# Designs tried in a protein design run: peptides against a protein of PDB entry 4GMN. Part 1

Scores and structures below are computed, not measured.

Target 1, 375 residues: chain A of PDB entry 4GMN
Amino acid sequence: RYANITLLALVTLASIGTDFQETLVKGNQGSRESPISAADEEWNGFDDADGDAMDVDQKSSSGEDQEEDYEEIDVKEDDEDDDDDSITSEMQADMERVVGADGTDDGDLEDLPTLRELIQTAVPQLIRLSNLPIDSDESLTIQSHALSALNNISWTISCLEFANGENANIHNAWYPTAKKIWRKTILPILEADSADLKLATQVTSLAWAVARVLHGETPTDGNPHRKFISLYHSSKQQAGGNSNSIEEPEDPFQGLGVKCIGVVGSLAHDPAPIEVNREVGVFLVTLLRQSNNVPPAEIVEALNQLFDIYGDEELACDKEVFWKDGFLKHLEEFLPKMRTLTKGIDKRTQPELRTRADEALLNLGRFVQYKKKHA
Below, numbering starts at 1 at the first letter of every chain, in headers, positions and changes, except where a header shows other numbers.
Peptide ipSAE is a variant of ipSAE made for these designs: the mean of its two directions, with the distance scale d0 fixed at 1.0 Angstrom where the peptide's residues are scored. Compare it only between designs on the same protein; published cut-offs may not carry over.
A fold fails the geometry check if it doesn't show the stated peptide or something in it is severely misdrawn.

## One batch from the design tools (peptide; made by RFdiffusion4, then SolubleMPNN)

Design b1_p8_1_s1 (from b1_p8_1, 6 letters changed)
Fold by OpenDDE base, seed 4:
Structure b1_p8_1_s1 (fold): chain B 375 residues (1-375), chain A 8 residues (1-8)
Amino acid sequence: as target 1 above (375 residues)
Amino acid sequence: MFEPVFSP
C-alpha cells in the first residue's frame, strides 16, 4: 500500500517534469534549439501485466544458525563537515521576490511556484530515494523512477537560458541542488560499477542534464570524466557481445554513447582543471580520428562539444590544450571525412540526423577558419 | 569567441 503510493507519487513527479519541459520548450521556441530529443524519453507507463504469481512452494530447509561473530568495525564517523547545502533563507526570500516581479509573460510566473516546490521539496526526496539500498525488484523500480523524475526536472531546468544573467533566481536555486544530485546520486551510482546498462543510461542522462548547467564547476572529485569515458568504452564492448540488444533507441541522439560525450564535453568547460579539459579534448579528437567505427550521432555531439569547449580564445584551455596538443590539424584532417559521413546519411530515413550532421559540417568548416584567424 | 550557426 505505501509502495504503490510512493510509486504513484514518483510517476506523478516524472510526468510533471515532462509536462513542464514541454511547456518551457513551447515558450522558448525563439532561443537556441537545445537537443530537446534527450528529454523525450517517454516514461513508458507501467503496463500492469497481471502476471499470475505462481505459488512456488519453496520448502523450508532449516539451515543451521552459524552465528558468525561479525566484528563491529568501528567505522569512525569522520565528521565530514555537513556543508549545509540548505537553500539559505536569503535565497528563498530572493526567489519569493522574483515570483512577484512583473515579468511580461504571464506563463512563466505561474510555473515558478511549482518549480520552486520541485527544487526545494521534491528533489531532496528523489535524491534520498535514488540512494536506497537495492535489495529487491521494488527498490530497483523506486530508484529507476526517482532517477527518471530527477532527469526530467534537470533537463527542464537545463533548457533555460542563464548566459546573460537571465533566470538568475532559478539558476541560484538550482545550482546547490544540482551539486547535491551530482555528489549524492550520480557519483555513488557510478562508483557501484553496475553492469546494468539501463541504470547506466539513466544516470548518464541525469549527469548530462546536471552538467549542462554546472559545466566546469561540476565537482571533479573522483575524476568523473574518466568514469564516463570508461562507460563509453564499456558500452561499445557490450553492444558487440551480448545478443540482449537493448533496442538501440529509435532516436540516434538518445544513445548511451551520445550521452557520455555530452557529459564529458560539459565537464571540460572553463573553469574545469586543464588536466580534465585535456583528457576530454583528447577523447573527443580521438573519436574523430576513429570515425569509421563511431555512430554519426556521436560524431555530431563530439564536434558540438569541441566547438563549445574551444570556441573562446581568451580561455586557458585554448593555449594550454587546443594549440599545444595540435587539435586544429586533427579537425582540418577530419573535414573531408565529415563531408563523406554527412553525405552517407539518408535524408529520407534519418532526416534529423542528416540536418544535425549538415550543421555540424558547416560549423566545422567555420571553426577551422575561425581558429586559423585567431592563431 | 566562436558562435556556431544553428539551423532553424
Scores: peptide ipSAE 0.383, ipTM 0.930, DockQ to the pose 0.664
Fold by OpenDDE base, seed 1:
Order: C-alpha cells, then sequence, then structure tokens
Structure b1_p8_1_s1 (fold): chain B 375 residues (1-375), chain A 8 residues (1-8)
C-alpha cells in the first residue's frame, strides 16, 4: 500500500517533469533550438510484460446464422476531451512566468510556487529514495523511478536559458540542489561497481542534465569524468558480447555513448581544472580519429561538445589544451571523413541523424576557419 | 567566441 502510493507519486513527479519539459521546449521554440531531442523519449512506459499466455483451447463450435438486426445505438461520442492536461493551471502559470521573468538574482522562487516545491520539497525526497539500500526488487523499482523523476526535473531546468543572467532566480535556487543530486545520487551510483546498464543509462542521463547547468563547476570529487569515460568504454564491450541486447534506443541520440560524451563535454567547460579539460578533449578528439568504429550520433555529439568547450579563445583551455595539444590539425584531418560519414546517412531512414550530421559538418568547417583566423 | 549555427 505505501509502496504503491510512493510509486504513483514518483510516476506523477516523472510525468510532471516531462510535461514541464515539453512546455518549456514549446515556449522556447522562439529562441535557439538547442537539440533537446535527447530528453523526450525516456518515458518507456510500464511494459506490462505479464502477458500470461493462457492457452485458451479454441473449441471451434460452428453455430448458426442468426441475422439479429442490431439497432444503431447512436453512441454519442461524448468528446470527453479528457484533457488530462497533467499540467495544472498553477504549473502553466509558473511556466509562463519562467519564460517571461526578468529573474531577480536572489534565488527567490516566491513567484514560482510549483517550481519551488519541486526543488525544495520533491527533489530532496527523490535524492533520499535514490539512495535506499537495494535489498529487494521493490527498492530497485523505487530507485529507478526516483532517478527517472530526478532526470526529468533536471532536464527541464537544463532547457532554461541561464546565459546573460536570464532566469538567475531559478539558476540560484537550482544550483545547490544540482550539486546535492551530483554528490548524493550520481557519485554513489557511479562508485558502485554495478554491471546494470539500465541503471548506468539512467544515472548518466541525470548526470548530463545536471552537468548542462553546472558545467565546469560540477564537483570534481573522485574525478567523475574518468568514471564516465570508463563507462563509455565498458558499454562498447558489453554491447558486443551478450545476446541480451538491450535494444539500442530507436533514437541514436539516446544511446549511453552519446550521454557519456554529453556528460564529459559539459564537465570540461570553464572553470574545470585544465587537466580535466585535457583528458576530456583528448577523449573527444580520439573518437574523431577512430570515427570508423564510432556511431554517427556520438561523432555529432563529440563535435558539438568540442565547439562549446573550445569556442572561446579567452579561456585558459584554448591556449593550454586546444592549441598546445594540436586539436586544430585533428579537426582539419577529420573534415573529409565527416563529409563522407554525413553523406552515408540515409535521409529517408534517419532524417534527424542526417540533419544533425549536416549541421555538425557545417559547424566543423566554420569552426576550423574561425580557429585559423584567431590563431 | 565561436557561435555554432543551428538548423531550424
Amino acid sequence: as target 1 above (375 residues)
Amino acid sequence: MFEPVFSP
């Protein structure tokens, strides 16, 4: 009874997080479409796989022709527009305020009561639930749902613009909570030597959402970038061996490899330690060099991360890593390979992957020209 | 600063 209420509450919080994200994405369609496609699909519904195949013996009894004239019961389609708009009018009002608010720098969410309750009341409980001892299938289910809810909330918040001081109130309220998610949920799961790829995917998605806001201010305790690089390599080894193929997500951008790249890319931003930036930058450039054995979506993500990390020539990482380690040469040598890779993607079967690859190819050409001009 | 172009 309490378990079912807790699960229902977690599913509801996860749904609220997705609906909030969709509404933010729809509201932000007037600003730069950051490629948010990596967030939408992970509501893999409860696959009620308990189809107990009761072998109902089909006795073929051949009974007769009675033409019973069934009167057309004019079933009024009651358009029960079950607008199960899971978004309450309070959530919609908070969303409209988030899109429109000149945020005060105080981290005060007085004008955003739903978002305040999510950050201050719900998230601390979700962190607690994600840290339960796993001693039963019930505790594993609770952890998975708590991670899903944290993921959706964190992705939603990561879709807000925080550049130029936009949404500063939300940023300041979220920032200490995001650090708590990192230290209390993400790090303990990453330090647990678990072969569970589902749990690894969930924690990596959550880590990406959190790192998209914290960037180089993400806690460096335990060198988490090396854990995600290790997870990237481990995921490639497991996919080759066990016939229990975790069905590769239909979206190539939802893959654990892409998520690992997104996390480590985000962790490498200023003010990250130069050696963290170097280790990540070398990892990303190495993927481009090995591109014949790397999924196209991971190449697209690795390029985007390289543009974001090294797009500013005023940052210490430009001089101490990008130029010092000769990354420009590797990007130039990759240009003809990227053209071949992009042209090899069928626009009919993989339209999104082709669009994202055409964009990344365009940006790679522009980035190489930019860096040559600012050398 | 480099600004990537996003495809609409």
Scores: peptide ipSAE 0.388, ipTM 0.933, DockQ to the pose 0.664
Fold by OpenDDE base, seed 3:
Formats: C-alpha cells, structure tokens, sequence
Structure b1_p8_1_s1 (fold): chain B 375 residues (1-375), chain A 8 residues (1-8)
C-alpha cells in the first residue's frame, strides 16, 4: 500500500516535471537550443503488464513459533549528525558569493509557491529516496523513480535563462539544492561502481541537468569528470562485445556517450580548476581526432561543448589550455573530417542529426576563423 | 566572445 502510493507520487512528480518542461520549451523557442531533446525522455507510461493473477492457493501450513532470542545489539547511535552542518555552511557561503552586493533577493520564491514546494519540500525527499540502501528490487525501483523525478525537475530548471540576472530568485533557490543533489545523490551512486548501465544512464542524465546550471561551480571533490570519462570508455567497451546491446535509444542524442560529454563539458566551464578544464578539453579534442569510431551525435556535442568552454578569450582557460595545448590545430585539421561526416548523414532518415551536424560544421568553421583573428 | 549560430 505505502509503496504503491510512493510510486504513484514519484510518477506524478515526474509527469509534472515533463509537462512543465514541454510548456517552457514551447514558450522559449527563441533562446539557445541547448539539447532540450535530452529532457524529452517521454515518461513511457507504466505499461500495466496484465500480471495474470496466479491463484496462490492458501495452504494453511501451521509453522511453529520458534522464539528466536534476538540479542539486543546495543547499536551506539554514533552522532554522525555533524557532517550535515558543514555542507549547509559551504552552501550558504557559496550562495553569499553568488549574491552580488546589489540584490537582496535571497532566493525568495514567494511569487512561485509551486516551484518553492518542489525545491524545498519535494527535492529533499527525492534525495533521501535516491540514497536508500539497495536491499531489494523494491528499493531499486524506488531509487530509479526518485532519480527520474530529480532528472525531470533538474532539466526543467536548466532550461531557464539565468543570463544577465534573469530568474535570479529561481537560480538562488536552486543553487544550494543542485549542490545537494550532486553531493548526496550523484557522487554516492558514481562511487558505488555499479555495472548497471541503466542506473549509470539515469545518474548521468541527472548530472548533466545539474551541471548545466552549476557549470564550473559544480563540486570537484573526488574528480567526478574522470569518473564520467571512465564511464564513457566503459560504455563503449560493453556495446562492442555483447549483442545484448542495451537498445541504443532511437534518439542518437539520448545515448550515454552524449550524456557523458555533456556532463564533463559543463564541468569544465569557468570557474573550474584549470587542470579539470585541461583534462576535459584533451578528452573532447581526442574524440575529434578519433572521430572514425565515434557516433556523429557525440561529435556534435563535443564540438558544442568546445565552443562554449573556449568561446571567451578573457578566460584563463583560453591562454592556459586552448593555446598552450594547441587545440586550434586539432580543430582546423578536423574541419575536412567534419564535412565528410556531416555529408554522410542521410537527411531523410536522420533529419535532426543532420541539421545539428550542419550547424556544428558551420560553427566549427566560424570558431576556427574567430580564434585565428584573436590569436 | 564567440557567438555560435543556432538553426532557427
């Protein structure tokens, strides 16, 4: 009974997130087409598999009451309560830095009561549900649904414009919660070293949505960019061996490889540590060099991430990484390969992939010219 | 700053 109510509540929260996202996407057709397609994971409705009601015959076996003497193991409540206060103080100090001296807007969502309840009441419960001990198929199902709900909420918020101080109240309310999702949901799942590619895909989608708002302010503890790069490589090794391919999603932009590129690209933005930026930049440029074995959608995403990371010449990463590590040469050498790749995509069978590849090719040519002018 | 062109 309670499990079914919790499941229905999680499903309802996931659906509300999707409906709200569709409404925002339809409204915001004029701003940067960030890969909104990654958030259009249609909640494939619960196919009520008609579970044939097997008549479990009530055999009345009178099992004898063995009084097993449960020894009271005096579990000392070790007061592990101290670690939650440290994270809240970091979140508060990080908020005080983002709130520049002019805006007394403490992330007050008085005018947005539904969004306030989602961020302040629902998300903390979803974080708890995603961090439950996995001891049963039921706990695994609850975790998956909690991750789906967190994904939809996080994607919806990541589709808002925050440039020029737009939606600053929403940004300020979301920012500490996004860091909490990262630390209490994403990192623990990435550290559990699960061979479950479904769980890895869910956590990577959530990580991308969170990192699209936090960018280079995403917590760098435990070098999560290296974990996602490792996951990228591991996913390619598994797809090559077993013909039980997890059905590659029909949308080439929903693939785990694209999601990994989106996460690490977002993590590498300013003010990320220069070494994190370098490792990600080298990874992305290496994909372009190895493009013969890389899906076209991953090449498109890797190019878009490179344009966003290195598009500003005033940033430290331009001088310290882009120019020092000779990225311009690799981008220029990739131009003829990108033209061949893009021309190889059939406009009739893959119209979206072809459009996004034609755009990425156009931008690559422009970006190379831009960087040559600002050398 | 580089400004990418997006498809309409």
Amino acid sequence: as target 1 above (375 residues)
Amino acid sequence: MFEPVFSP
Scores: peptide ipSAE 0.384, ipTM 0.931, DockQ to the pose 0.659
Fold by OpenDDE base, seed 5:
Structure b1_p8_1_s1 (fold): chain B 375 residues (1-375), chain A 8 residues (1-8)
Amino acid sequence: as target 1 above (375 residues)
Amino acid sequence: MFEPVFSP
């Protein structure tokens, strides 16, 4: 009983998180195509596979023809319009305010009551549920659903623009909570060193969503970037051996490898420690050098992360890492390989992957020219 | 600063 209510509440919170993300994306269609895909884990509904096929033995009882005068009970079909208005009018009003508010207002979510309750009331409970001792299949299920709800909420918030002080009220409310998710949910799961690839994928997706807001201000305690690099390599070793194919997600950008690259790329932004930036930058450049054995989606993500990390010549990482470790040469040597890789992607079968690869190829050519001009 | 081109 309590388990089912907790599960239903977690499922509802996960659904609300997806619906909010879709509404933000539909409202924000004039801003950067955020990789929406990472939160579109279609909640494959609870397969009520408790179809107890009671074999009703067809006992052929030849019962006699009693002409019972069936009064036509006019069953009013109450068209219960299941108005699956999953988005409450209050949630929609909060979303419209988030999209419309040039609000210079000092950190108070008074005008965003639903988002306030989500951050202040729901997220602290989800963090608690994600930290339950794993002692049963019920506790594993609760953890998984708590991680999914935290993922969807964190992705939704990460789709907001925070550059130039935009949405500063939401950023200021989220920032301490995001650090709490990192320290209380993400780090403990990464430290537990579970061989569960499903749990690793969920925590890595959540880590990426959180790191997309915190960037280089993400807590560096315990060198989490090395844990995600290790997870990347471990995931590649497991995929090669056991025919228990966790089916590679149909979307190439949902892969654990892409998620690991997205996390470590986000962690390496200024003001990250220069040594963290270097280790991540070397990892990303090494993927480009080994591109013959790397999925195209991971190459696209690694390039985008390299452009974002090293796009500013005023940052300390430009002089101390990019130029000092000779990254320009590796990018220039990769340019002809990227042209071959991109041309190898069929536009008919993989249109999104081809579009994102064509963009990353364009940006790689521009980035190499940009860096040569600012050398 | 380098600005990536995003496909519209």
Scores: peptide ipSAE 0.387, ipTM 0.931, DockQ to the pose 0.665

Design b1_p8_1_s2 (from b1_p8_1, 6 letters changed)
Fold by OpenDDE base, seed 5:
Structure b1_p8_1_s2 (fold): chain B 375 residues (1-375), chain A 8 residues (1-8)
Amino acid sequence: as target 1 above (375 residues)
Amino acid sequence: MFVPVFSP
């Protein structure tokens, strides 16, 4: 009983997080298409596969012909259009305010009561549920659903623009909560060293969403970037050996490898420690050097992360890492390989991957010329 | 600062 109510509440919170993301995306379609693909974990509905097919033994009782004149009660099928308008009018009003808010208002969520309750009331409970002792399949299920709900909420918030002080009220409310998710949910799961690839994928997706807001201000305790780099390498070793098809996600950008790159890339932004930036930068450049054995989606993500990390010449990482470790040479040597890789993607079968690869190739050429001009 | 071109 309590488990089912908790599960239903977690499913509802995960759904709300998805619907919020879709509506923020639809509202924000006038601004940059952030790669939202990472939150379209289709809620595979609870297949109540416990249809215990009771074998009703058809005992052939030959009972008699009573012609009872059953009046056709015209049961009007009231088509209850269950307009599962899961989005309350209050949630929609909060979303319209987030999209329309000229970022001048003081750092209170008074005008965003639904978002306030989501951050202040729901998320702290989800953090608690994600930290339950795993002692049963029920506790594992609760953890998984709590992680999914935290993922969807964190992704939704990470799709908001916070540059130049935009949405500063939301940023200020989310920032301490995001650090709490990192320290209380993400780090403990990463320290548990579980061989569960599903759990690793969920925690890595959540870590990416959180790191997209915190960037280099993400807590560096225990060098989490090294754990995600290790997870990247471990996931590649497992995929090569066991034909236990964890079905590769149909979307190449949903892969654990892409998620690991997105996390470590986000962690390496200013004001990250220069040694964290260096270790991540070397990892990303090494993927480009080994591109013959790296999925195209991971190359696209690694390039985008490199552009974002090293796009500013005023940052300490430009001088102390990019130039000092000779990254420009590796990027220039990768240009002809990227052209070959991009041309190898069939535009008919993988249109998104091809579009994002064509963009990353364009940006790589521009970035190399930009860096040569600012050398 | 470098600004990537995103596809519209």
Scores: peptide ipSAE 0.393, ipTM 0.935, DockQ to the pose 0.671
Fold by OpenDDE base, seed 3:
Structure b1_p8_1_s2 (fold): chain B 375 residues (1-375), chain A 8 residues (1-8)
Amino acid sequence: as target 1 above (375 residues)
Amino acid sequence: MFVPVFSP
């Protein structure tokens, strides 16, 4: 009973987080941020697959042919349009305020009561549930659902604009909680050294969402960027060996490799330590050099991360990493390969991947020209 | 600062 209520509550929190995100993405289609399709992790519902059919061998007692006239109870399918509009009117009002909010500097969420309760009450419980000892399949299920809910909440918040002091109240409320998710949920799971690729994918998605807000202010304790780089390489080795490849997600941008690139890219932004930035930058540039064996979606993500990390000439990483380590040469040498790669993507079968690759190719040409002008 | 062009 309590387990089922907790599970239902976690499911509901995950659903609410998805619906919030879809509505924010639909509302924000006017802003220039690439739709991070990583957000559309549809909560694939309860696979109630473990209906272990108890073969109740009920003996056929041959009771008589009473043709009880089954009155067809015309159960009107009331099309209850289960418009499970999981978005409450209070949630919708909070979303409308977030889209319209002139940045008030106070980390007070008085005007955003649903978001306040989500950050202050729900997220601390989800962190607790994700960090319970795993001793049963039930505890694994609870952890997975807690991670899913944390993922959806974190993605939703990461889709908000925080530039120029926009949404500063939400940023200030989220920032300490995001650091807590990182330290209490993400790091312990990454340290447990589990061979579970499903858990690794969930924690990496959550890590990306958190790192998209924290950037270079993400806690560097234990060099988490190296753990995600290691996970990237390990995932490639496993996919090549076992015929039970976890079905590559239908969306090429939902792959664990893309998620690992997104995490480490976000971790390398200013004010990250120059050594962290260098290790990530070298990793990303190495993917471009080895592009013949790298999925196109991972190349697109690696390029976008390189543009964001090294797009500002005033940052220390421009002089100390980009120019010192000769990244411009590698980007320029990659341009012909990127043209070939992009042209090889079928517009009919993979329209999104082709669009994002055409964009990344355009930006790569522009970025190389920009860097040559600002040398 | 470099600004990427995103497709609408």
Scores: peptide ipSAE 0.393, ipTM 0.936, DockQ to the pose 0.672
Fold by OpenDDE base, seed 4:
Structure b1_p8_1_s2 (fold): chain B 375 residues (1-375), chain A 8 residues (1-8)
Amino acid sequence: as target 1 above (375 residues)
Amino acid sequence: MFVPVFSP
């Protein structure tokens, strides 16, 4: 009874997250075509597979009293500084001020209370549910739905424009919650080193959505960029060996490889540590050098990330990484390969991939010229 | 700053 209510609540939260995304996408039709496709993982509803209740015969096996001497592992309570920064009061007061001040259209004001309740009430519960011990198929299902709901909410928020102080109330409300999702949901699951590619895909999608807002301010504890680079390589090894093909998603931009590139690219933005930026930049440039065996969608994403990371000549990473490590040469040498790759994509069978590749090729030529001018 | 061109 409680399980079914929890599942129904998670389903409802995932649907609300999708409805919000659709509403915000319809409102933001003038802004950057963010890759919205990454959030259109249709919540394939519960197939009510009427799985016959297997009568688990209660065989009363009288297992003997082995007194296993549980050594009290003195779990030092590391003083987790309960930076119980009561996220609630100042953010609530700032949201109340924004709701009160600017006579922005009545529609955006009605959605703000619901978004507030999603961030303040729902997300902390979803974080808790994503961290439950996995001891049953039911707990796996709860975790998967909690991650899906967090993904949809996080993607929705990541589609908002935050440049120039736009949506600053939502940004300020989301920012500490996004860090909490990162530290309490994403990192523990990445550290558990699960061979579950479905779970890895869900966590990587969530990580990308979170990192699209936090960028280089994403917590660097445990070197998460290396975990996602490792996951990228591991995913390529598994796809080559075991015929448990998780069917590559019909959308080439939904692949785990693209999601890993999107995460690490986002993590490498200023003010990321220069060594994090370097390791990610070297990874991305290495994909371009090895492009003969890399899916075209991953090349497109890697190029877009390189343009965003190294687009500003005033940033420390321009001098200390881009120029110092000779990235311009690799980008220039990749131009003829990118032209061949892009021309090899059939416009009839893969129209989106071809459009995104034509754009990335255009931008690569422009970026190389731009960098040569600002050398 | 470099600005990518997005296809409309």
Scores: peptide ipSAE 0.390, ipTM 0.934, DockQ to the pose 0.661
Fold by OpenDDE base, seed 1:
Order: sequence, then structure tokens, then C-alpha cells
Structure b1_p8_1_s2 (fold): chain B 375 residues (1-375), chain A 8 residues (1-8)
Amino acid sequence: as target 1 above (375 residues)
Amino acid sequence: MFVPVFSP
């Protein structure tokens, strides 16, 4: 009874987070289309894989042709517009305010009651549920659902523009909670060194969503960037061995490798320690050098992260890492490989991957020209 | 500062 209520509440919170994200993405279609394709994890419902293979012996009895005159029951289509719009009128009003809000600098969410309840009431409970001792399949299920709900809420908030002081009230309310998710949920799971790739994918998705807001202000305790780099390499080793195919997600951008790149890229932004930035930058540039064995989606993400990390010549990482470690040469040498890679993607079978690769190729050419001009 | 271009 309590478990089912907790699961239902977690499913509802995960749904609310997804629907809120979709609506924010639809509302933000007037601002820069950051390709948030990595956030549309349709929550694959409870696959009740209780396929009890009842061996029903189909005895082929050849029964006769009775023409029963079935009367046309005029089933009135009751258009039960079960617009079970999971978006409450209060959530919709909060979303409209978030898109329109002149950000007050105070972390006061007085005008955003639903978002305030999510951040202040729901998230602290989800953090507690994600930290339960795993002693049963029920506790593992609760942890997974708590991580999914935290993921959806964190992705939703990460879709908001915080540049130039936009949504400063939301940023200021979220920031301490995001640091708490990182320290209380992400780090303990990442340190437990579980061989569970499903749990690793969930925690890495959540880590990316949190790191997209915290950037280089993400807590550096325990060198989490090295743990995600290690997870990236471990995931590549496991995919080659046991054909317990965790089916590679149909979306190339939902892969654990892409998520690991997104996390470590976000962690490397200013004001990250220069050695954290260097280790991440060297990792990303090494993927480009090894591109013959790297999925195209991971190359696209690694390029985008490199543009964002090293796009500002005023940052300490430009001089101390980008120029000092000779990254421009590696990017310039990668241009012809990127042209070949992008041309190898079939526009008919992988239209999104091809579009994002064409963009990343365009931006790589522009970035190399930009850096040569600002050398 | 470099700004990436996204295709519409």
C-alpha cells in the first residue's frame, strides 16, 4: 500500500517534470534552439515483462459458418476528451510566468508556487528516496523512480535561459538545491561503483542536467569529472562483451557516452579549476583524434562542448589550456575527418544526426577561423 | 566570444 502510493507519487512527479519540460521547450521556441534532443526520454512505462509463456495448445477445431447478423450498435463516440492534461492550471500559470518574468534577483518564488513546491518540498524528498539502502527490488525501483523524477525536474530547469541575468529568481532558488542533488544523490551513487549500466545512465543524465546549470561551480570534491571519464571508458568496454544488449537507445544522442561528454564538458566551464578544465579538454580532443572508433553523436557533443568551453578568449582556460596544449592544431587536423564523417551519415535514416553533424562541421570551420583571428 | 550557429 505505501509502496504503491510512493511509486504513484514518483510517477506523477516524473510526468509533471516531463510535461513541464515539453511546455517550456514549446514556449522557448522563440529563443535559441539549443538542441535539447537529449531531454526527450519518453519515460518508457512499466514494461510488465511478466510474459508467462502459457503454452496454450491451440487445438484447431473446425467449427461451422454461422452468419450471425450482428446489429450495428451505434456506439456514440463519447468524445471523452480525456484531456488529462497532467499540467494543472497552476503549473500552466507558473510556466507562463517563467517565460514572461522580469527576474527579480531574490531567490523568491512567491509568484511561482508550483515550481517553489517542486524545489522546496518534492526535491528534498526525492533526494532522500534516492539515498535509501538498496536491500530489495522494491528499494531499487523506488531509487530508479526518484532518479527519473529528479532528472526530469533538473532537465526542465536546465532548459531555462539564465544568461544575462534572465530567470535569476529561479536560478537562485535552484542553485543550492542543485548542489544538494550533486552532493547527496549523484556523488554517492557514482562512488558506489555499481556495474549497473541502467543506474549509471540515470545518474549521468541527472548529472548532466544539474551540471548544465552549475557549470564550473559544480562541487569538485572527489574529482567527479574523472569518474565520468572512467564511466565513459567502462561503458565502451562492456558494450563489446556481453550481448545482454541494453538496446542502444534509438536516439544516438541519448547514449551513455554522449551523456558522459555532456557532464564533463559542463563541469569544465569557468570557474572550474584549470586542471579539471585541462583533463576534460584533453579527453574531448582525444575523442576527435580517435574519431574512427567513436560514434558520430559523441563527436558532435564533444565539438559543441569544446566550442562552449573555449569560445571566450578572456577566460583563463583559453591561455592556460587551449593555446598552451595546442588544441587549435587538433581541431584544424580534424576538419577533413569531420567532413568525411558528416557525409557518411545518411540523411534518410538519420536526419537529426546528419543535421547536428552538418551544424557541428559548420561551427568547427567557423571556430578554427575565429581562434586564428584571436590568436 | 565565439557563438555557435544552430540551423533552424
Scores: peptide ipSAE 0.394, ipTM 0.936, DockQ to the pose 0.648

